# Peptides against a protein of PDB entry 8YR4: the designs that were tried, part 55

Target 1, 309 residues: chain A of PDB entry 8YR4
Amino acid sequence: PRGSPALQLVVLICLGLMGLERALNVLVPIFYRNIVNLLTEKAPWNSLAWTVTSYVFLKFLQGGGTGSTGFVSNLRTFLWIRVQQFTSRRVELLIFSHLHELSLRWHLGRRTGEVLRIADRGTSSVTGLLSYLVFNVIPTLADIIIGIIYFSMFFNAWFGLIVFLCMSLYLTLTIVVTEWRTKFRRAMNTQENATRARAVDSLLNFETVKYYNAESYEVERYREAIIKYQGLEWKSSASLVLLNQTQNLVIGLGLLAGSLLCAYFVTEQKLQVGDYVLFGTYIIQLYMPLNWFGTYYRMIQTNFIDMEN

## One batch from the design tools (peptide; aimed at target 1 T295)

Design b2_p22_8 (made by RFdiffusion4)
Pose (drawn by RFdiffusion4):
Structure b2_p22_8 (pose): chain A 309 residues (1-309), chain P 22 residues (1-22)
Amino acid sequence: as target 1 above (309 residues)
Amino acid sequence: EEEEESEETKEEFEEYEEELEE
């Protein structure tokens, strides 16, 4: 924010809260390991109670699920509401002030609905791009790297390889399948618009009664158009199911390899009992934000082209 | 979100078919 000083402080607080969320993402599984290790060695009730309370408090600060739930990141959403409102107002006012100064030939040439749709979509695009990228993409790519470092240095050497290969395969397959699915989606959307146009045309022109008894004909053409649309929709949604399945298979293979290796190492007195639950929890924690990357890829591309317009 | 949009589209197309039958 160029103008106001009160908002730059809020931006800095939001970035600090994002860092704190990354620290909590690292911390919480460590405390879960400590609790399990203390539990297996018959520890007294005082230290166990205090450690349990601390773990619960950290789980409360971190998202109880999917990271979009914790007290942190919600304070962030609140402050970002206050900040993103300023950018939205500024961009809308700049567009509106520019549209009122263009010459007459320009306004006589283009329609109003198209010009206004471009402007609205542009403002929404800038806002969404800032939100999606800064608060949902980079933090996850940072979480993957931090996890790789933690497992490769403080846990063992092989688990770094396991996490690296799993996440690399996940990202590659997600992008590859997403482009194909986008082609299918566009093909389906065009037909959906054509079906709506046919229905609107049939409704507007109550002449079907005049020039024939052509109610049946209008109904038949509508059914044919619906069938064509449904075929294209089935293709698109089946592609979506396939994407979900391949992502799930990749994560499952990574979890299986990591769990088997951790169990074997625990039986050989190299790792403690808590390291198993540490690995499992951390793998699930990494998986949860990765579930929404094909959508982020699609929205980033769309919003980039819209902002360019 | 895409499933909700698909259900709403199906409902609107059923309404249009009923209006054309009327």

Design b2_p22_8_s1 (made by RFdiffusion4, then SolubleMPNN; from b2_p22_8, 13 letters changed)
Fold by OpenDDE base, seed 4:
Structure b2_p22_8_s1 (fold): chain B 309 residues (1-309), chain A 22 residues (1-22)
Amino acid sequence: as target 1 above (309 residues)
Amino acid sequence: EEEERRKELEEQLEKDLEKLLA
């Protein structure tokens, strides 16, 4: 943010916290591995208790992913509120100043309230999209790269290859299936608008409908429009379930292949029992933000479709 | 007039739908 050194410092702190989250994503599985190994070796209580306490503290900082966000992520989100508000206000003021520079003919031909609503939706969409790209997409890609490097260096090149193939296939299928779904969503939205317009037209012509006793006919036409909408809604929703299931199968196959390979190397005494647990834990940690990636890519596409209309 | 009533009815239907979905 230009002009506020305090907000620049907050941005730097947020970037530092993002780096700390990446370090925690590597450290938490390592400490969990170490606990499993210490338990397997029947290590002294003092060493075990220190490692468990350290793991629980790191896990508190990282969070549980689904229901509980970590302390570091919450602190980052809290600090970012001021930066987001500054950015939003600056974009709103730029749009407002640009609207005042437009010709009187443009203002007379358009409803000022509708333009303001489009501007507010547009600013919220763009700021939300940018925040999502910076705080979810880029970090998730970084975690995948860090994971591939980590497994390639500390396990075997085969583990790095499994993670690479699994994540590349997941991302590719997510994009391809989401693009395929976009046609069903566009058709659904078009039919929703047509169904709404028909309901509004029937209600505006209520006196005419009553004069001709055509109430039953208008209700039946509205019912047919709803059934047509629900048929398109079902295709949209079913295509979403298909996306989620395809994603789950890819992660499941990657987890299966890597877990079998880990188990094999543990039986050959090349890896410890903790390394098997580390691999499973790390893959699950990569899956959680990727599941959100599919949800927000859908939100991005919806916002782009809404901006094209 | 008819287009204004149409937009008011659409906004009211949107608000009522948002209240039903919340």
Scores: peptide ipSAE 0.008, ipTM 0.390, DockQ to the pose 0.052
OpenDDE base, seeds 1, 2, 3, 5: peptide ipSAE 0.007, 0.006, 0.006, 0.006; ipTM 0.432, 0.367, 0.350, 0.399; seeds 2, 3 fail the geometry check

Design b2_p22_8_s2 (made by RFdiffusion4, then SolubleMPNN; from b2_p22_8, 12 letters changed)
Fold by OpenDDE base, seed 5:
Structure b2_p22_8_s2 (fold): chain B 309 residues (1-309), chain A 22 residues (1-22)
Amino acid sequence: as target 1 above (309 residues)
Amino acid sequence: DEEKRREELRRQFEEDLEKLLE
């Protein structure tokens, strides 16, 4: 956006962070390979522990392997909120201006299109949610339980405890933070509806607005309503970044504790190098579907709230 | 005359909108 040097700087920082994400995608596998090699060579514990700690730190920065919930990705997403809001506000004001140029005939057709769009969003959301619950949430919960049992029976009981504590804390924090953020989303949706209603009322009274040459005043009122909406949207979006970062931290701590413990048992010849690879792979596989759990849990709550009104 | 006045009001509205977007 040409108009704000501050937003241009934020865009440049976001591009730099995207470059860092690409570097992490190369470094994380290299460090992982180095751990496997050091384990195979029976390297001294100090060198191994430093390499594992460095790997987990890089993995925390990257996230679950896709980069979608890593610290760098969360920071990028957080900074991008203001850029997105600026762009959205500009598009909304341009659309509002264009709607004032359109004939009354378009305004009559819009009410029908809005009702249809709400109905289509509702139906597609419910169907998508049910499919997600059945095909992703339930299997993931089953995989967690199976994982706890497997690690408790075939590994040391400490591994099962780490997975249990990590996943229980992850799920609990996901629910609690999602319920907390639902308040911000409700306030945002209420303000969105109020902003939309104001736009519709201004457009229905277009002839009166035009007669009094009050177009600039109505645009300014609409701009103020958008700014108020964007203040609530920022809280909603920032709370999502906080959720993702909290989830990433919990998984990172679980991965650190389990990886160090596994590496120690491999050095003591109680576990094989393959068991270290298995643990790391399994934790990452559990994390990938859980990453979306907070988003879908929110969609469930929203659909229930929308069905109660 | 009324159409010209409508076009002028539209142009003023577009100019005011551009100024609000800068």
Scores: peptide ipSAE 0.016, ipTM 0.363, DockQ to the pose 0.025
OpenDDE base, seeds 1, 2, 3, 4: peptide ipSAE 0.005, 0.000, 0.016, 0.000; ipTM 0.321, 0.331, 0.427, 0.317

Design b2_p22_8_s3 (made by RFdiffusion4, then SolubleMPNN; from b2_p22_8, 16 letters changed)
Fold by OpenDDE base, seed 1:
Structure b2_p22_8_s3 (fold): chain B 309 residues (1-309), chain A 22 residues (1-22)
Amino acid sequence: as target 1 above (309 residues)
Amino acid sequence: DEAKRQQELQKELQEDLEKLLK
């Protein structure tokens, strides 16, 4: 935001808070590991109580890895409201200025309320897309890279390889299944609009339908349109279940392979019991934001196609 | 057309959000 130093400072604070979230994503599993190791060693209560209190405080700041419930995430979201409002208003004014440059014939052919609704939806979509890219997609990719580096350096190269293969397969399958799913959803939306248009046209012409005693025929045509819609809705919903199940299987296989390898290294006294718990906790933390990646990818893909037109 | 597609995207996102929160 070039116009206000206050909003530039808020953006810098939000970027600093994003960096803090990345640090918390590494520290929370480490402190949880340390608790498990201290419990296993039957360490003194004072050391255990301090580590537990520190873990609970860090967990309060992090908010469980969903990125939506933590204190740092809530503070970031709160501060970002002003930046979002500024960006929204700037895009709205740019669209409004562009609409005023368009010919009188373009304005006469469209209802002013529809044009404003197009501008408002355009502004909200662009601002939403930018927020999802900056606050969800980029941080998730950063957390994966940090995770690969962490496991490669502090555990073994094999753990880094398992995380790399698991996350690469997860992202690739999420993209491929989301692109496949998008076709079914577009077909569903097109059929929903066609079904609604038929209902509206039949109701607007109700006098003509009554005059010809064609009510039964219009009801049957509407029923056929609903059945066709429900068939497409089922395909769309089933494709979402398939996406979620595929994602769950990939994470489950990665968790299984890494947990077995970690358990083996604990039996060989190369790792501690806490390191087993750290691996499981860290993989689950990476999974939480990745569950939304398919929705973000589809949003990005559709909005880029809509910006090129 | 673009506004309808954007509303469908927002509705889609909200439905996917509601399905992931259930």
Scores: peptide ipSAE 0.018, ipTM 0.554, DockQ to the pose 0.042
OpenDDE base, seeds 2, 3, 4, 5: peptide ipSAE 0.000, 0.017, 0.012, 0.017; ipTM 0.308, 0.545, 0.455, 0.548; seeds 3, 5 fail the geometry check

Design b2_p22_8_s4 (made by RFdiffusion4, then SolubleMPNN; from b2_p22_8, 11 letters changed)
Fold by OpenDDE base, seed 1:
Structure b2_p22_8_s4 (fold): chain B 309 residues (1-309), chain A 22 residues (1-22)
Amino acid sequence: as target 1 above (309 residues)
Amino acid sequence: SEEKELEERRKELEEALEKLLE
């Protein structure tokens, strides 16, 4: 944000908190590993209690296990509200100034309410996209890279390869299936708008419809439009379930392959019991942001489709 | 004036229909 040193400081604090989240994503599995190893070794209660207390504190900062957002993520989201509001207002003023530069004929040809709705949708879309890219996409890619490096250095090259293949396949399938879903979402939104326009036009002309006793005909046309909409909505919703199941299968296969390999290395005494638990915990931690990736990518696509109309 | 009043009524109907479809 150019012009406000206070908002620049808030952005720097948010970037610092994002760095802290990356550190927590590595530390939480390590401390959980250490608890399992200390339990296996029957270590003294004082060492175990300190490690458990430290783990619970780090888990409170991270969140992610119980559907609750962590303290660091909540603090980041809270501080970012002011930056989002500044960005939204700047985009809204840019759209508004651009609209005033457009010809009077464009303003008369487009209904002022529709133009304002496009401006509001556009502002929300751009602000949502930027927030999503900065706070979900970039951090998730960073966590994947950190994960590949960590597993390659501290376990074996085979673990780094499993994580690389699993995450690469997950990202590729997420993009491909989501691009495929975009067609169904566009068709749904166009049919929704057409159904709405027909309903509004029928209601605005209610006197004419009543004069010709055409009420039953307009109701039947509206019913046909709803059935067509519901057929497209079903395809959109079914394609979402397919995406979620495909993602779940890829993560499940990666978790299975890596967990079996960890178990084998533990039986050969090359890894400890805690390292098995670390791998499972870390893969699940990578999955949570990636699951949200499919949701936000849909939100972005919906918002872009709503801007193109 | 009548076109503006029809356009305001259309906007109110569109917003009411949006609230009914949500």
Scores: peptide ipSAE 0.000, ipTM 0.312, DockQ to the pose 0.043
OpenDDE base, seeds 2, 3, 4, 5: peptide ipSAE 0.000, 0.000, 0.000, 0.000; ipTM 0.295, 0.294, 0.334, 0.305; seed 3 fails the geometry check

## One batch from the design tools (peptide; aimed at target 1 R185 Q247 T295)

Design b2_p23_1 (made by RFdiffusion4)
Pose (drawn by RFdiffusion4):
Structure b2_p23_1 (pose): chain A 309 residues (1-309), chain P 23 residues (1-23)
Amino acid sequence: as target 1 above (309 residues)
Amino acid sequence: LFFLVLFLFFLFVILTAPKETED
């Protein structure tokens, strides 16, 4: 924010809260391991109670689920509401002030609905791009790297390879399948618009009664158009199911390999009992934000082209 | 046996997690 000083402080607080969320993401599974290790060695009730309370508090600060739930990141959403309102107002006012100074030939040439749709979509695109990228993409790519470092240095060497290969395969397959699915989605959207247009035309022109008893003909053409649309929709949604399945298979294979290796190492007195639940929890924690990357890829591309317009 | 049960529980959690849907 160029103008106001009160908002730059809020931006800095939001970035600090994002860092704190990354620190909590690292910290919570460590406390879960400590609790399990203390529990397996018959520890007194005092230290166990205090450690349990601390773990619960950390789980509360971190998202109880999917990271969009914690007290942190919600304070962030609140402050970002206050900040993103300023950018939205400034961009809308700049567009509106520029549209009122163009010459007459320009206004006589283009329609109003198209020009206004471009402006609205542009403002929304800039806001969404800022939000998606800064607060949902970079933090996840940072979490993957932090996890790779933690497992490769403080846990063992092989688990770094396991996490690296799993996440690399996940991202590659997600992008590859997403482009194909986008082609299918566009093909389906065009027909959906054509079906709506045919229905609107048949409704507006109540001449069907005059030039024939052609109610049946209008109903038949509508059915044919609906069938064509349904075929394209089935293709698109089946592609979506395939994407979900391949992502699940990749994570499952990574979990299986990591769990088997950790169990074997625990039986050989190399790792403690808590390391198993540490690995499992951390793998699930990495998986949860990764569930929404094909959508982020699609939305980032679309919003980039819209902002360019 | 205990580690197998935990593994199956972790796999179940991954399979029941929210997925992408058509908008």

Design b2_p23_1_s1 (made by RFdiffusion4, then SolubleMPNN; from b2_p23_1, 16 letters changed)
Fold by OpenDDE base, seed 1:
Structure b2_p23_1_s1 (fold): chain B 309 residues (1-309), chain A 23 residues (1-23)
Amino acid sequence: as target 1 above (309 residues)
Amino acid sequence: SEFEKLLQQLLQTLQQAPKEVME
């Protein structure tokens, strides 16, 4: 934010909190591993109690792995409200200035209150999208890279390769299936708008429809439009289920391959029982933010294609 | 006109995004 040093400081604090979230994403699995190893070794209660207390504190700071419920993420979200409001107001003023440059005919053809509601919603939308890109997409990509480096250095090159292949396949399939799904959603939205326009035109011409006793014809035409809409809606919903199942299968295969390899290395006494639990915990932790990636990639893609026009 | 269609599509996409993720 140019012009407010206070908001620049808040952005720097939010970036620092994002760095802390990345550190927590590595530390929480490590401390959970250490608890499992200490339990397996029947370690003294004092060492176990300290490690459990430290883990619970770190888990409180991190939250449920989605980054939505942790203390650090809540503090970041709270501090970001002022930056979001500044960005929102800037976008709103840009839209408002652009609307004033438009012709008088455009303003007379629309209710000013509807135009303002579209502008307010659009501003909220762009600001929400930008906040999501900065706070969920970029951090998730960073967590994947950190995960690949961590597993390659502290386990074996094979674990780093499994995580790399799993996450690369997951991201690639998410993009490809989301692009494919976007076509069905655009067709659905176009048919929804056409169905709504027919209903509005029929209602505006109600007197004419009544005069010609054309009510049954307009109802049947509306029914055909609804059936066509529902056929497109089903394709959109079915494509979402296919995306979710494809994502679940890729993560399941990565978890299976890595868990079997961990179990083998534990049997050979090259890894401890806690390292098996660490791998499973870390993969599930990477999966949670990625589940949202497909929905937001579509949103980004739609917004960028639309902004180029 | 295109900017408004864009803004409406952006709005529809954002209103549907929370529903699709809560499902």
Scores: peptide ipSAE 0.009, ipTM 0.410, DockQ to the pose 0.049
OpenDDE base, seeds 2, 3, 4, 5: peptide ipSAE 0.006, 0.007, 0.005, 0.007; ipTM 0.306, 0.366, 0.377, 0.386

Design b2_p23_1_s2 (made by RFdiffusion4, then SolubleMPNN; from b2_p23_1, 15 letters changed)
Fold by OpenDDE base, seed 3:
Structure b2_p23_1_s2 (fold): chain B 309 residues (1-309), chain A 23 residues (1-23)
Amino acid sequence: as target 1 above (309 residues)
Amino acid sequence: SSFQELLQQLLQQLLNAPKEVME
């Protein structure tokens, strides 16, 4: 936001906190590795207690690996409220000023409620899109890149290749299956809206329906609309299960290949037992935000289409 | 009536609320 140096500083602090979250995503598995190695070596209690205390503190800062519940994420979200409010208000004022520049014929041809709904949709779509890009999509892609670099430098190029292939296949399948699923979701949403519109229209015309004793006919039409909706809902839900299962299989294969390779290198004394645990922990940490990637991609597409309408 | 229009607007806002945030 160019107009307020205070808001620019808050944005810079939020970007710094996002960088800290990326560092924590690497450090937490490293400290967990170190605990496993110290336990294996039967290290003295003082060294173990310090490493465990440091791990728990870092885990408190990171949260549950989803990045949504950690202290750093909560602090970032809190600081971002002012930036989001400023951005929302700016978009609302731009839409409102543009609506006032439109011809009287455009305003007379539309109900005031439809105009306000278009303004609210436009504001929500822009602010939502920006928030999802900045806080979910970009950080997840950054964590994948950092992971590939980390495993390539500190383990072996083969581990970096496994993570690269696994994540590339995961992202590609997530996009392709989400685009396929979007057709079923659009059909479901269209039928939901049509079913709701019929129910509202029937209830608004309740006196007319009673006058003609048409209650049974309206109930039957509503039942047919529900059955048609449920047929589309089933296709949407089944496609989501297929997406989740496909994602789970890709991550499972990547975890299997990398875990077997880690185990082999531990037997060859090239890696420690803690490095096996680090790999598994780190892959699971990458998986948690990626599970939502299909939802984020679909939200981006929906918000983009709602801006064109 | 103004209340029916408000209810339709609220229902449409609830329809447009991305169900995706709850999935």
Scores: peptide ipSAE 0.008, ipTM 0.342, DockQ to the pose 0.015
OpenDDE base, seeds 1, 2, 4, 5: peptide ipSAE 0.007, 0.000, 0.000, 0.000; ipTM 0.341, 0.300, 0.326, 0.309; seed 2 fails the geometry check

Design b2_p23_1_s3 (made by RFdiffusion4, then SolubleMPNN; from b2_p23_1, 14 letters changed)
Fold by OpenDDE base, seed 4:
Structure b2_p23_1_s3 (fold): chain B 309 residues (1-309), chain A 23 residues (1-23)
Amino acid sequence: as target 1 above (309 residues)
Amino acid sequence: SEFEQLLQQFLQQLLNAPKEVME
């Protein structure tokens, strides 16, 4: 934000907190591994108690791996509210000023309310999208890279390869299936707008409909339009379930392959029991943000389509 | 007047319905 050094400092603090979240995502599984190893080795109570206390503290800072439950993430989100409000207000004022310059032609076209709605949706969509890209997409990609590096350095290169293949396949299928789903969403939105327009036109012409006793005919035509909309909505929703299931299968296969390989190396005494738990915990931590990636990639596409219209 | 109010309420409900699904 240009002109407010306080908000620039808040942005820098938020970036620092994002870096801390990345460190916590690596440290929490490591400390959990160490607890499992210490329990397996029947280590002295003092070392175990210190490691457990440290793990619980780090886990409190990280939260449940959902970007909303950790202390660090909540603090980041809280601090970011002021930055988002400043950005939103600036975009709204720019659009309003531009609409005021165009006002003479727009007042004649009676579209002022529709343009304000598109502007409000556009501003919230762009600011939400930018926040999502910065706080979820980029950090998730960073966590994947950090994970591949970590597993390649501290585990066998096979684990890094499994994570790489799993995440690459997940991202590729997410994009491909989302592009396929966009056809159903566009058809649904077009039919929703057509159904709404027909309802508005029927209501605006209510006196004419009443004069011709055509109320039953208009209701039946509206019902047919709703049924057609619901058929497209079902295709959109079913395609979403198919996306989520495909994503779950890819992660499940990656978890299976890596867990079997970990178990095998534990039986060969090349890895400890804690390393098996570390791998499973780390994959689950990567999965949680990635599940949201498909949802927000859809919001991105919807917002771009809504800006092109 | 009453019809215009009902139309406005219906239009507002149709406008707000997509917001609740995104939150």
Scores: peptide ipSAE 0.011, ipTM 0.439, DockQ to the pose 0.014
OpenDDE base, seeds 1, 2, 3, 5: peptide ipSAE 0.008, 0.012, 0.010, 0.009; ipTM 0.419, 0.406, 0.453, 0.418; seed 2 fails the geometry check

Design b2_p23_1_s4 (made by RFdiffusion4, then SolubleMPNN; from b2_p23_1, 13 letters changed)
Fold by OpenDDE base, seed 2:
Structure b2_p23_1_s4 (fold): chain B 309 residues (1-309), chain A 23 residues (1-23)
Amino acid sequence: as target 1 above (309 residues)
Amino acid sequence: SEFQKLLEEFLNKLLSAPKETLE
């Protein structure tokens, strides 16, 4: 963004964070390998616990299997909101200004074709919502239950309890924080609709705007409406980053507790090194769908808010 | 082409009916 040195700095920081994400993608597997080696060598508990804690910290920074929910990714996403908003606003204003430069015949010719596309979006959202509920939410809940049962039967009951508490806390916080976010999303959507309505009204009155040479005035009014919208959009997007970070913290704490406990039982020869690998892999696999659950629940809630409106 | 696609996306964004805020 050429016009703001602050936004240029934010872009550079985001690029640096992207580099850090790449470093984490290499370091996390290395630390995981080191844990397996230390377990195999029957290394002292203090060295093992430090390596496990360091691994979990790095995994917290990286996030889940896609890295989409990691602290670094969340921080990058948070910082990028302002850059995206600046770019979006600039593009929207350029398009809007160009629309006011177009001929009256172009504006009159568009009015007839536009009504048909509105109907198809409503039906697609409902069908999509049901598909996400049935094919993603229900299976994810089933996988959690299966995971709790698996760890309770094949591992010590303590592992099943850790998974149960972690998953229950994850789901509860996901619901609570998402309900809290819904207020910001509703306010954003209302202001988006008002901003769109103003732009449509200005374009419908194109003849009048052109007659008075008021194109610059309408562009300025639209800019102010976009700035107001972007203030609400920022709250919505920032609340999303907060949700993802809260989820990442719960995952990190569950992974830490379970990994330390598993490592301890391996040192006591109650579990094998393979059991540690299994636990860590299986927990990560359980959390991968849950990261999508927060996205699905958001899509569900979006589509419900978009159906309620 | 890209500007027309951006214009169509913008128009589709504008002309996507104001989601009736069912208040």
Scores: peptide ipSAE 0.007, ipTM 0.342, DockQ to the pose 0.014
OpenDDE base, seeds 1, 3, 4, 5: peptide ipSAE 0.007, 0.010, 0.000, 0.000; ipTM 0.388, 0.363, 0.295, 0.302; seed 3 fails the geometry check

Design b2_p23_2 (made by RFdiffusion4)
Pose (drawn by RFdiffusion4):
Formats: sequence, C-alpha cells, structure tokens
Structure b2_p23_2 (pose): chain A 309 residues (1-309), chain P 23 residues (1-23)
Amino acid sequence: as target 1 above (309 residues)
Amino acid sequence: VSVFVTFVVLAASASFSKFLFES
C-alpha cells in the first residue's frame, strides 16, 4: 500500500503470522512425539498433564484441520480483509476514472457489457492473484522444503528421499493432468452457453404456435442440445475423478513406504515409538494443503490472462 | 493400520468435497 502507513504495519503483521504458522506446522508433530514417548515410559502425571495441555494449545493455534481453521491465519484473514479492501478500491477507481476520458469513437465502437466485464474481472484477478499466490502457494512450497530438511537432518537420511520423491511426483502429475482437464472444461463450457442460448431463443419467440404446431420440434432440439452438453460434462468430470485418484495413489505410496521403513527401524531399536506417529502426522499435514493445487494452477493462469487484459 | 484407516477416510472426504466444489 503506497499511501497509508497504518496498512503497511498490518501487511508486516500478516507476514509475521504466516511465518508463525510455518513454525507451528513444524512444532506440533514434535510435541505429539514427545507425548507418545513420555506415555510409553510410564511418566508421572504432572509432566504428562502439562505436556498434554501444551500440545492441545498448539493444536488450537494451528488449524485443527486443513490449516484454514486455526486462530492464527484467521487473525490473518481479518487483517487482510482490511488491507485488500484498499487495493480493490484503488484499482476500481483507477479503471473508472480512465474509462471516462477516452474519446467518443472508442465508446461508439465497443459495447458496454464487455468493457465492464473486463474491468470487474481485472480487479478481481489482481485481488485473487495476490491472495492465492502469497498466502496459499509459497507457504506450501516452503512447508515441503522445511519438511525435507527436517526429515533428512534430524530423523534419518532415507526419509528425505521418500518425502522428496513423493512430493515431486505429486506436483508433476497434478500439473500434467490439469492441462488436459482444462481442455475438456473449455469444451464443455462452450456447449453449455449454446444450450442456454437455444432455450432463451425458444422462450422469447412465442411464434412457435403461429408458423406451425412446432412445440414438439422446439422440445426435441432442446433435448438434443442437452444430450450433447451432458456428454461433454461427463468427460470433464471423469477427468476430475482421475486427477483425484492419481493424487491419492501417489500420497498413499509415499505413506506406505515411509511407514514400513519406520516400523522396521523401530523394531531394530534405532527409532522410538513416537517417531512413527510423527511421520504419519507430518505426512498427513503435508497432504492436506496439496489437495488444492490443480485449482490453484487453473486460477493463476486465468487470472494472469485477465490481468493482462 | 490406524494411520492407513485415517488416511483413507480423510482422502475419501477430501476427494468428495473437491468433486462437489468443481461441480
């Protein structure tokens, strides 16, 4: 924010809260391991109670689910509401002030609905792009790297390889399948618009009664158009199911390999009992934000082209 | 086993919720 000083402080607080969320993401599974290790060795009730209370508090600060739930990141959403309002107003006012100074030939040439749709989509595109990228993409790519470092240095060497291969395969397959699915989606959207147009045309022109008893003909053409649309929709949704399945398979294979290796190592007195639940929890924690990357890829591309317009 | 069960349940729920959203 160029103008106001009160908002730069809020931006800095938001970035600090993002860092704190990354620290909590690392910290919470460590406390879960400590609790399980203390539990297996018959520890007194005092230290166990205090450690349990601390773990619960950390789980409360971190998202109880999917990271969009914690007290942190919600304070962030609140402050970002206050900040993103300023950018939205500024961009809308700049567009509106520019559209009122163009010459007459320009206004006589283009329609109003198209020009206004471009402007609205542009403002929404800038806002969404800032939000999606800064608060949802980079933090997750940072979480993956931090996890790789933690497992490769403080846990063992092989688990770094396991996490690296799993996440690399997940990202590559997601992007590859997403481009194909986008092609299918566009093909389906065009027909959906054509079907709506045919229905609107048949409704507006109540001449069907005059030039024939052509109610049946209008109904049959509508049915044919609906069938064509449904075929294209089935293709698109089946592609979506396939993407979900491949992502799930990749994560499952990574979890299986990591769990088996951890169990074997625990049996050989190399790792403690808590390391198993540490690995499991951390793998699930990494998986949860990764569920929404094909959508982020699509929306970043669309918003980039829209902002360019 | 419990980790696998939990994962399967979460994966099924997430897939179902994503499918509804993309619809």

